# Designs tried in a protein design run: peptides against a protein of PDB entry 4PN1. Part 92

Target 1, 261 residues: chain A of PDB entry 4PN1
Amino acid sequence: KIEMNFLNKPIVPDTTKVISNFLTHYLITEPVEHVEIEAKLGTLIDLETQNRFEFPVMNETILNPEFNLRTRFESDMTASEHKYLNEFLNQAFRDSQKPGRLPFAYKHTKQVDLFYETEDNSRDKIRVSKNQSDNQVLACVKKRRVADLFLYCPNDAFDIRISISDELPVSMPSGNQQPSLTRLKDRVGYVHQEIKIDLTKTTQNDPVYDTTERHELEVEFGNIADLRDRAQKAKDGMEAPLFRRVQLFMDNVRILRREHS

## One batch from the design tools (peptide; made by RFdiffusion4, then SolubleMPNN)

Design b1_p17_3_s4 (from b1_p17_3, 10 letters changed)
Fold by OpenDDE base, seed 3:
Structure b1_p17_3_s4 (fold): chain B 261 residues (1-261), chain A 17 residues (1-17)
Amino acid sequence: as target 1 above (261 residues)
Amino acid sequence: MSSSWINEEIEPLLYKP
């Protein structure tokens, strides 16, 4: 008989522990009220070389936020990469509809985002999202980024940024206000076990610059209440439920960041 | 890379739950 290890028990990867602690801080210790937690695929760029960041590690590594590494994160990919991921996720969706599997849910949304300046001229803009077809208001929020955690992934197509944001629901801007910026979004969303995966194409028209397009893939925790409950249990000494949920999230991220055309 | 081409890269699912 073969055993997993000398304890014959599964172990928790260090990455899972570090991320779990990071999430617990902003869920429980210094709680963000309307928290959004997402991971974006992209590239860590070295500001000195303008190339992909190189660090003396050989696998997935969480960068210490206490160090200024002189990097920026580009949450963009090529259209071909984006298409490949779309095809991959479509196939995953189809496979999940088979007997014995947990099915994906799917939604395709085309929306326009209108950004408004606040009356107090704060850095945070109000975002009004509307459906492109019928102008139905989907959301009106002020989004503030609270914290980032970066994962350098030297063996994969993409690096990862995990972000904590505060999305405060707010009232619609007055009818006399003009938007400072408009963005068109074409988004396909996949949900599996309350983990949301979105492919988004964003188009921005600039009067001075040509139309700019961005292709993004994001993975989000779809049940924040459950996650907060798990984080509270972790603070109380029961870490396993939180570790399991974070492991699920990260496994999905790891699958996606390895895919390339 | 036209905007139309990029929109076509996001293919809708043929199968729904």
Scores: peptide ipSAE 0.039, ipTM 0.552, DockQ to the pose 0.014; fails the geometry check
Fold by OpenDDE base, seed 5:
Structure b1_p17_3_s4 (fold): chain B 261 residues (1-261), chain A 17 residues (1-17)
Amino acid sequence: as target 1 above (261 residues)
Amino acid sequence: MSSSWINEEIEPLLYKP
């Protein structure tokens, strides 16, 4: 008989604990009411070199937010990388439909996002999302970024930003108000065990800058109520359910950031 | 993000050569 360690008990990676504590803070300690929790694939850029940031570590590392590392995060990838990930996820979807597996769900959406200034001229804009096919309103929200956690991943093609956001449902802007910005989104979404994976192609027309295209991959917790329940249990001394859910989330992120052409 | 998910046939890739 083989044992997993000298205690013969599962052990939780430190990364899982750090992320779990970060999430618990914004779920329980200082709770965000309409919380969205997502990870984006991208690149940490060194502001001095304008190249990918280099840190003296050899594996996945959570950066301490208390330190200014003189970096910015670019949540983008090439069209080729995005295509490869699309093909990869399509194959994963097909394989999951086989007997004995838990199946993916799939949805392809084309939407337009209209951004409006608020009446109080606050920094936060109102976003109205509409379906391109029938012009139906999908959402009207005011989104605020609350916190970020950055993972430097020297062995992978991408670094990771985990973001906590507050998405407040708000009333539609007045009919005479014009949007300050319009974005077209072509999105394919995959859901497995309530973890959402979105590939999004975004087109934006800027009057000053030429049309820009972005290619993004996002991983989101699909069941916030369950996650909040797990976080509460963790605060009450039972950490295992939260650790398992965070581990699942991070394993999915790790799979995706390792894939490249 | 959309809350409604379906098990339909996968549409063509976002990027075509």
Scores: peptide ipSAE 0.036, ipTM 0.548, DockQ to the pose 0.017; fails the geometry check
Fold by OpenDDE base, seed 4:
Structure b1_p17_3_s4 (fold): chain B 261 residues (1-261), chain A 17 residues (1-17)
Amino acid sequence: as target 1 above (261 residues)
Amino acid sequence: MSSSWINEEIEPLLYKP
């Protein structure tokens, strides 16, 4: 007979605990009402060198937000990397349709994001998202970034930013207001066990600068209500359900950040 | 407590299967 360890009980990785506590804070302790929780693949850049950040660690590590490390996070990748990830996820989708597996759901969305300045001159812009095909309004929100948690991943192609955001539904801007920025988004979304994986290609037309393209991969908790329930249970002393969900989320992120063209 | 680490997002377009 084989046991898991000398206690014969599951052990939770420290990374899972740290992330779980981070999430619990913004789900329960200081709750964000319209919370979005996502991880983006990208690169931690050292502001001094403009190269990828270097830290004396040999594996995945969560950076302490209390320390200014003089870094920025670039949530972008090359078209080649993005294409590779798309192909990878397409294959994962196909494989998941086989008997005995839990299937992915897939959705392709082409949308236009229109950004408007707020009347109060707040830093947050109103984003109106419309479907490109029929101009149907998909969303009108004011998004506020609440908190970030950065993972430095020296062995992988990408570093990770986990972000807590508040997406406040707001009224449509007045018909006379012109957007300050317009972005075209081509998004393919994959959902597995209520974890959303989005590949997004964004084209931005700048009147001064040439059209810029960005390539992003995002992993999002697709069921916030369930996550909040799990976080509440964790706060009440039952941590296992939250740990399991966070572990699932992070394992998906870990798979993706290891992939590269 | 809000994190002091706030970065702006840049988004891309995707490829068909």
Scores: peptide ipSAE 0.080, ipTM 0.478, DockQ to the pose 0.030; fails the geometry check
Fold by OpenDDE base, seed 2:
Structure b1_p17_3_s4 (fold): chain B 261 residues (1-261), chain A 17 residues (1-17)
Amino acid sequence: as target 1 above (261 residues)
Amino acid sequence: MSSSWINEEIEPLLYKP
């Protein structure tokens, strides 16, 4: 008979615990009302060298937010990398449709985001999202970034930023207001076990600068209510459900950040 | 790792599986 370890009990990786505690804080302790929790693939850039940050570690490492490492996170990848990931996810989707598997769901959305200045001149802009095909309003929100957790991944193509955001629903801007910024988003979304994986191509037209494109991959918790419930249970002393969900989330992220052409 | 060596001219094809 094989046992898990000398205690014959499951052990939770430290990464899972740290992330779980981070999430619990913003779900339960200081709760964000309209919380969005996502991981983006990208690159930690050293502000001094303008190259990928190099830290003296050999594996996936959560960076301590209390330390200013003088880094920025670039949530962009090349078109080629983005294409590869799209093909990879398409194949994963197809494979998941086979008998004995849990299937992916798929959705393609073309969206326009219109950004408006607030009347109070706050830093937070109002984002109106519309479907490009019928101009129907999908959302009108003020999004605020609440917290970030960075994972340095020296063995992988990408580093990771886990972000807590507050997406506050707000009233539509007055009809007389002009958007300060317009972004076109072409997004393909994959959902597996309530984890959302989105590939997004963003096009921004600047009147002064040439059209810029950004290619992003994000992984999001698709069931916040369930996650909040799990976090509450964790606060109450039952951590296992939260740890399992975080582990699933991170395993999906790990798969994606390892894939490259 | 710098992605600078990857052909950025190849646009991703966001298409249905």
Scores: peptide ipSAE 0.028, ipTM 0.527, DockQ to the pose 0.017

Design b1_p17_4_s1 (from b1_p17_4, 9 letters changed)
Fold by OpenDDE base, seed 5:
Structure b1_p17_4_s1 (fold): chain B 261 residues (1-261), chain A 17 residues (1-17)
Amino acid sequence: as target 1 above (261 residues)
Amino acid sequence: FKQILEGLEEKLAALVA
């Protein structure tokens, strides 16, 4: 007979606990009303060297947000990497349709995002998203970034940024207002067990990035109500449901970031 | 680690305030 350890009980990794606590803060303690929780694949760049940040660790590490590490996060990849991930996810989709598996859902969307300045000249812009084919309005929101948690992943092709955002539905801008920025998006979306995986090709003029085309991969919690319920249970002393959900999310992220490693 | 997690919540609150 083999046991897992000297207590013969499963152990939750510190990474799962730290992320779970981070999420609980913005779900329960200081709750964000229209919360969006996503992870993006990208690269931590050292501002001094303009190369990937070098941290003296040998595995996946959550960075302490209280320290200024003089880094920026670049949420981008090459067209070739993006194409490969698309093919990988297409195969995963096909395999999930087999008997005995939980199937992926699939959706392809092409949209245009129009950004407008607010009347109060706030830093946050209003985003109007429209379908490219029929110009139907899909959403009108004001998105605010609330917090970030960074994972340095020295053994993988990508580092990770987990972001908490507030996506507030707002009224359409006045008909006389012109957009300050336009963005074309081609998005392929996969959903498995209420975890969303999106591959997005974006075309725009970007003053920050030396490119007009970007390729991004994001992983998002698709059921915030369930996640909030799990977080509340964790605050009440029952942590296991939250840990299981966070671990599922992170395992999906780990699969994707390791594919090119 | 439980104490560390409690401390993290306070630190996060301070950073976003």
Scores: peptide ipSAE 0.000, ipTM 0.186, DockQ to the pose 0.139
Fold by OpenDDE base, seed 4:
Structure b1_p17_4_s1 (fold): chain B 261 residues (1-261), chain A 17 residues (1-17)
Amino acid sequence: as target 1 above (261 residues)
Amino acid sequence: FKQILEGLEEKLAALVA
């Protein structure tokens, strides 16, 4: 007979625990009402070298937010990397349709994001998302970044930023207001076990810089209510459901960040 | 990217059909 360890009990990786605690804080302790929780693939850039940050660790490491590491996070990848990930996810989608598997859901959306300044000139802009084909309003929100957690991943192509955001639904801007910024988004969304994986190609016209294109991959918790319930249970002393959900999320992220062209 | 997506849309349409 084989046992898991000398206690014969599941052990939660420290990474899972740290992330779970981070999420619990913004789900339960100081709850964000309209919370979005996503992980983006990207690169931690050292502001001094303008190269990928080098930290003296040999594996996935959550960076302590209390330390100013003089880094920025670039949530971008090359077109080739993005294409590779798309092909990878397409294959994963196909494989998931086989008997005995849980299938991916797939959605392709082309949308326009219109950003509007607020009357108070707050840093937070109103984002109106419209379907590009029929101009149907998909969302109108004011998004505020609440917190970030960075994972340095020296063995993988990408580092990770886990972000907590507040996406407050707001009324549409007045018809006379012009958008300060317009972004075209071509988004391919994959959903598996309520974990949402989005590949997004963003085109933006910058008045200073010509048309910029970005390629992003994000992984999002698709069921916040369930996650909040799990976090509440964790606060009540039952941590296992939350840990399992975070582990699932992180395993998906880990799969994706290892894929590169 | 567009070609890949078009291929997937076709495949999805075939599955729903």
Scores: peptide ipSAE 0.000, ipTM 0.258, DockQ to the pose 0.013
Fold by OpenDDE base, seed 2:
Structure b1_p17_4_s1 (fold): chain B 261 residues (1-261), chain A 17 residues (1-17)
Amino acid sequence: as target 1 above (261 residues)
Amino acid sequence: FKQILEGLEEKLAALVA
């Protein structure tokens, strides 16, 4: 008989523990009411070199936020990389429809995001999201970035930013207000086991700069209520359910960031 | 975030003790 280890018990990776505690803090300890939790693929850029940062580590590493590492995160990829990931996810979708698998759900969404200044000149803008086809309002929110956790992934094509955001529903801006910014979003969404994977092409018209196009991939927890329940249990001493969910989330992220490598 | 790290450190210390 073969055992897992000398205790014959599952071991939780440190990465899972750190992320789980990070999530627990903003779910339970200092709870964000309308929380969004997502991971974005991108690149940690060294502000001094303007190239990808080279940390003295050899594997996936959560960066300590207490240190000023003089980096920025660019949540973008090339059109080619984005296309490749789309094809990869399409294949994964098809494979998941086979008997004995848990299927992906698929959704293609085209929306327009309109950004408005707040009456109080707050830093946070109001975002009105509309469906491009019928101009129906999908959401009106004020989004605040609460916290970030960065993972440097030296062996993969992309680094990761895990973000906690607060998406506060707000009333529509007055009819006399003009948007300060407009973004077109073409989003292909995949859902597997309540983990959302979105490929988004964003087009933005900047009055100063020419039209910019961004290609993003994000992975999001699709069931916040369940995640909050798991986090509460973890706070109460039963950590396993939270660890399992975080592990699933991170494994999906790991697959995606490695695929183009 | 410091509180999160402190919590982890406390748990670790408890395991080593």
Scores: peptide ipSAE 0.000, ipTM 0.201, DockQ to the pose 0.105
Fold by OpenDDE base, seed 3:
Structure b1_p17_4_s1 (fold): chain B 261 residues (1-261), chain A 17 residues (1-17)
Amino acid sequence: as target 1 above (261 residues)
Amino acid sequence: FKQILEGLEEKLAALVA
């Protein structure tokens, strides 16, 4: 008879524990009220070489935020990579509609994001999102980046940034205010087991740079209330529910970053 | 490992502070 290990029990990867601890901090210990938790695919760039960062590790590694590694994260990919991921997710969507599977939900949105300066001249801008077709207001928020956790993935096409943000709902800017920046977003969203996967094409007119198109892939926790409940249980000594949810999230991220590798 | 995780929380808190 074969057993999975000498305890004959599942083992939790160290990566899952570290990420779970990171999330618990901003969910429970120092709670962010309107928290958004997402992972972006991109590239860690060494500021000295301007090439992809190289570190003496051979697998997925969480970088210690205490060390300034002189890196930047570029949350972008090529149009071809983005297209490939879209086709891959479309196939995954179709396969999930088969009997015996849990289905994906699908949503395609085209929106305009308008950024406004705040009256207090804070660094955080107000973002008004509108539907491109009818100008219906979808959201009005002030987003603040709280924390980042970086995963260096030397064997994969992409590195990962997990971000904690505070998305505060705010009142619409006064009708006399002009936006400081406008962005067009074409977003294809997939949801499976309350994990959101978004492919976004962003077009921005920059006065200094020509019209730039960015291609992003994001993975987000779709049920923050459930995640917060799991994190609280973890603080109370029952870690398994949180670990399972984080493992699910990370497995989805791993699938996506490996697909183009 | 619990001590290591607690240490990580403290480090994370210090970075945000």
Scores: peptide ipSAE 0.000, ipTM 0.186, DockQ to the pose 0.136

Design b1_p17_4_s2 (from b1_p17_4, 8 letters changed)
Fold by OpenDDE base, seed 3:
Structure b1_p17_4_s2 (fold): chain B 261 residues (1-261), chain A 17 residues (1-17)
Amino acid sequence: as target 1 above (261 residues)
Amino acid sequence: PEEMLQGLEERLEALVK
């Protein structure tokens, strides 16, 4: 007979507790009204060396936000890495359609994002997203990043940024306003158990610089209402539902970042 | 453990202020 441990009970990883507490703050304690919670794969760059950040740890580590480590986060990856992840997710999608599995949902979207300056000249821009094929408006929002939590992952190809954003729905800009910036997005989206995984190719035309292309992978909580409910229960002393949901989210992130290791 | 998590929450609150 084999048991998990001397209590014969599952143990919650410390990373799960720390992230759960971080999320609870912005869901319940100081609630963001139109919250978006996502993780991006990328690289922590040391501003002094311009190389990948090096810290004296040997595994996945949440960086303390109180300390300025003089780093920047680059959410870009190579085209080859992006292609590999796309093929990997396509296979995962196919395998999930088999009997006895929970299936992925799939969506491919080609959109144009138009950015407009606000009338008050605030730093936050209005983003209008349209479908490239028929110009149907998909969204009109003012997005503000509220907080970031960084995970340094020395054993994997990518580090992780978890971001809390406020995505406020707003009215369409006046017909006389011209966009200050235009971006083309080719997005392949996978949804499994209400967790969204998006591969995005972004093309931006700059009048001064050549066309820039970016490749991103993001993982997002697809059911914020459920997550907020779980966070409230955690505040009330029942932490297990929140821990389970955060663990699921992080396991998906861990799978994706390990594929290039 | 609870004290550690509470300490983290306090630190997060301080950063948002």
Scores: peptide ipSAE 0.006, ipTM 0.276, DockQ to the pose 0.140
Fold by OpenDDE base, seed 5:
Structure b1_p17_4_s2 (fold): chain B 261 residues (1-261), chain A 17 residues (1-17)
Amino acid sequence: as target 1 above (261 residues)
Amino acid sequence: PEEMLQGLEERLEALVK
């Protein structure tokens, strides 16, 4: 007979606890009303060297936000890496359709994002998202970045940024306003156990800079109401449901960041 | 260290305010 450990009980990783506390703060303590919680794959760049940041650790490490490490985060990957991850997720999707598994859901969307300045000259722009096929309005929001948590992952192809955002629904801009920026998005979305995995190819025409293409992978909590309920239970002393959900989320992120072309 | 796990909420609150 095999036991898990000398107590024969499950152990929660410290990473799970730290992330759970971070989420609880913005779900319960200082609640963001229209909260979006996502992890992006990318690279922590050292501002001094312009190369990937190097820290004296040997595994996944959450960076303390109290310290300015003079870094920036680049949420991008190569076209080949993006293609590889797409093929990987397609195979995972197929395998999940087999008997005895929980299936993925799949959705492919092509949209255009139009960015508008606000009348009050706020730094936050209004984003209008439209479906490219029928020009139907999908969303009109003012998005504000609230907080970030960075994970340095020395053994994997990517570092991770977990972001808290507020997506405030707003009225459509006046018909006389011109967009300050237009962005085309080709997005393939996978959903498994209410965790969303999106691969996005973005094309942007900048009037000052040449056309830029970006390849992003993001993992998002698809059920915020459930997550908020779990966070409240954690504040009330029952942490297990929140820890289980955060661990599921992070295990999906860990699978993805280990895969590369 | 383990001290970083405890009081994270309070520290985050201090950073946001």
Scores: peptide ipSAE 0.000, ipTM 0.264, DockQ to the pose 0.186
Fold by OpenDDE base, seed 4:
Structure b1_p17_4_s2 (fold): chain B 261 residues (1-261), chain A 17 residues (1-17)
Amino acid sequence: as target 1 above (261 residues)
Amino acid sequence: PEEMLQGLEERLEALVK
C-alpha cells in the first residue's frame, strides 16, 4: 500500500497557502464587493533592460509585493503563441467531451468596449461593453484594480499576474459623451469546473497611435460566491475547501503557461 | 487572429452538432 506521506494526509503547497491568503484578504477581510479575480499570462519585464526580468530562483515563485522590483507586467503574447494556446484549448475541449470527463463549456464573444472618462477625472474609466453583432449592452462598469500578485515562472513560457479588481456597475454615460477609447475584443471562452479561460484578441484604435493588437490569455474564478464561501470557511478554521479551489485554479494556470509553440 | 477565432467557432460548432 502506498501512502501520500508519513502522515498519509494531503499537504498543501506553500504557493497555494500564499495565494489563498491573498484571496481571503480581498474576499473576506477587506471585501471587494464586485470582485473579479483573474490570472493573466504575460511577462515580467525589467524596466531597466526592457527584457524579461531574471530572478535568482529556479521555479514558480510568488514575488513579494512589498518590494519594488522595478518591473512591469506585459499581459501580451505573440499571435503564434496565442494561436497555439487556442489550438491546445480546442483539443482540451474536445477531449473533455469524452465519456468519463467533465466537459468544457465554450463561448465565443465579439464585443466592443467603449471607455468613457468620468466627471471627476478619476483614473478609472467607465467601460461600456457591447455585443458587436447587435450592439446590445453587455455591461457598464467602472473597473478598479485593487491588488496584484505576481508569479515569476522561470521554467515556463509565461509569468503570471493574479489580479483583484472591483467591477462596479455604474449607470450608462450620458448620450452626449464620446468614448475616449474604443476597443474591439474577440474572445473565446472556455469554462471547466467554473474556471474560466479566455483567449482574447484586442484591437485598439487610438487616434494618436496606430492600431494596436493584443493577445491575452486570462484564467478567472467563475464562481465568486462559492470562492467567498470557501474563504469564509477558511477564516473559520476550515481551510481545505479554499485550498482545493485555489489549487485547481493554479493547476489550470500552470498547464497553460507551460504551453508554447 | 480574426480567422483564428472564426475557425475556432466553426470547429466548436461542428463538435456540438
Scores: peptide ipSAE 0.000, ipTM 0.321, DockQ to the pose 0.014; fails the geometry check
Fold by OpenDDE base, seed 1:
Structure b1_p17_4_s2 (fold): chain B 261 residues (1-261), chain A 17 residues (1-17)
Amino acid sequence: as target 1 above (261 residues)
Amino acid sequence: PEEMLQGLEERLEALVK
């Protein structure tokens, strides 16, 4: 018989604890009402060199937000990388349909996002999302980024930004308002165990700048209510359910960030 | 572990305020 360790109990990685605490803060301690929690694959860029940030660590490391490392995060990848990840996820989807596995759900969505300025000149724009096929309104929200947690991943193709956002449902803009910005989104979504994985191609037509296309991969907690319940239990001294959920989330992220063409 | 977690929470609260 083999035991896990000298206590014969599971040990929680420090990364899981740190992320769990970060989430608990915005779920329970200072709760965001309409919270969205997602991880994006991208690159930490050194503002001085404009190259990928280099930190003297050899593995996945959560950066301390108290330190200004003079970095920016680019939530983008090449078309080839995006295509590779799409093919990878398609294969994972197929494999999950086999007997004895938990299946992926799959959804392809094409939408247009219309951004409107607010009357109060808030930096937060109103986003109206419509389905491209029938122009049905999917959502009308005011999204605010609340907090970010960055993971530097020196051995992988991508670094990670975990973001807490507040997506406040708001009324539709008045019919006399024109959108300040329009974005087309082609999104392929995969859901496994209530974790959402989205591959998104975003096209933005700027009248001044050439059409820019971005390729993004995001991993989102699909069941916020469950996550909040787990976070509350953690505050009450039962941390295991939260740790397990965060570990699942991060393992999915780790799989994806290691895949490259 | 509890002290570390508490410390992180306190720091996060300070950053948000």
Scores: peptide ipSAE 0.000, ipTM 0.264, DockQ to the pose 0.136

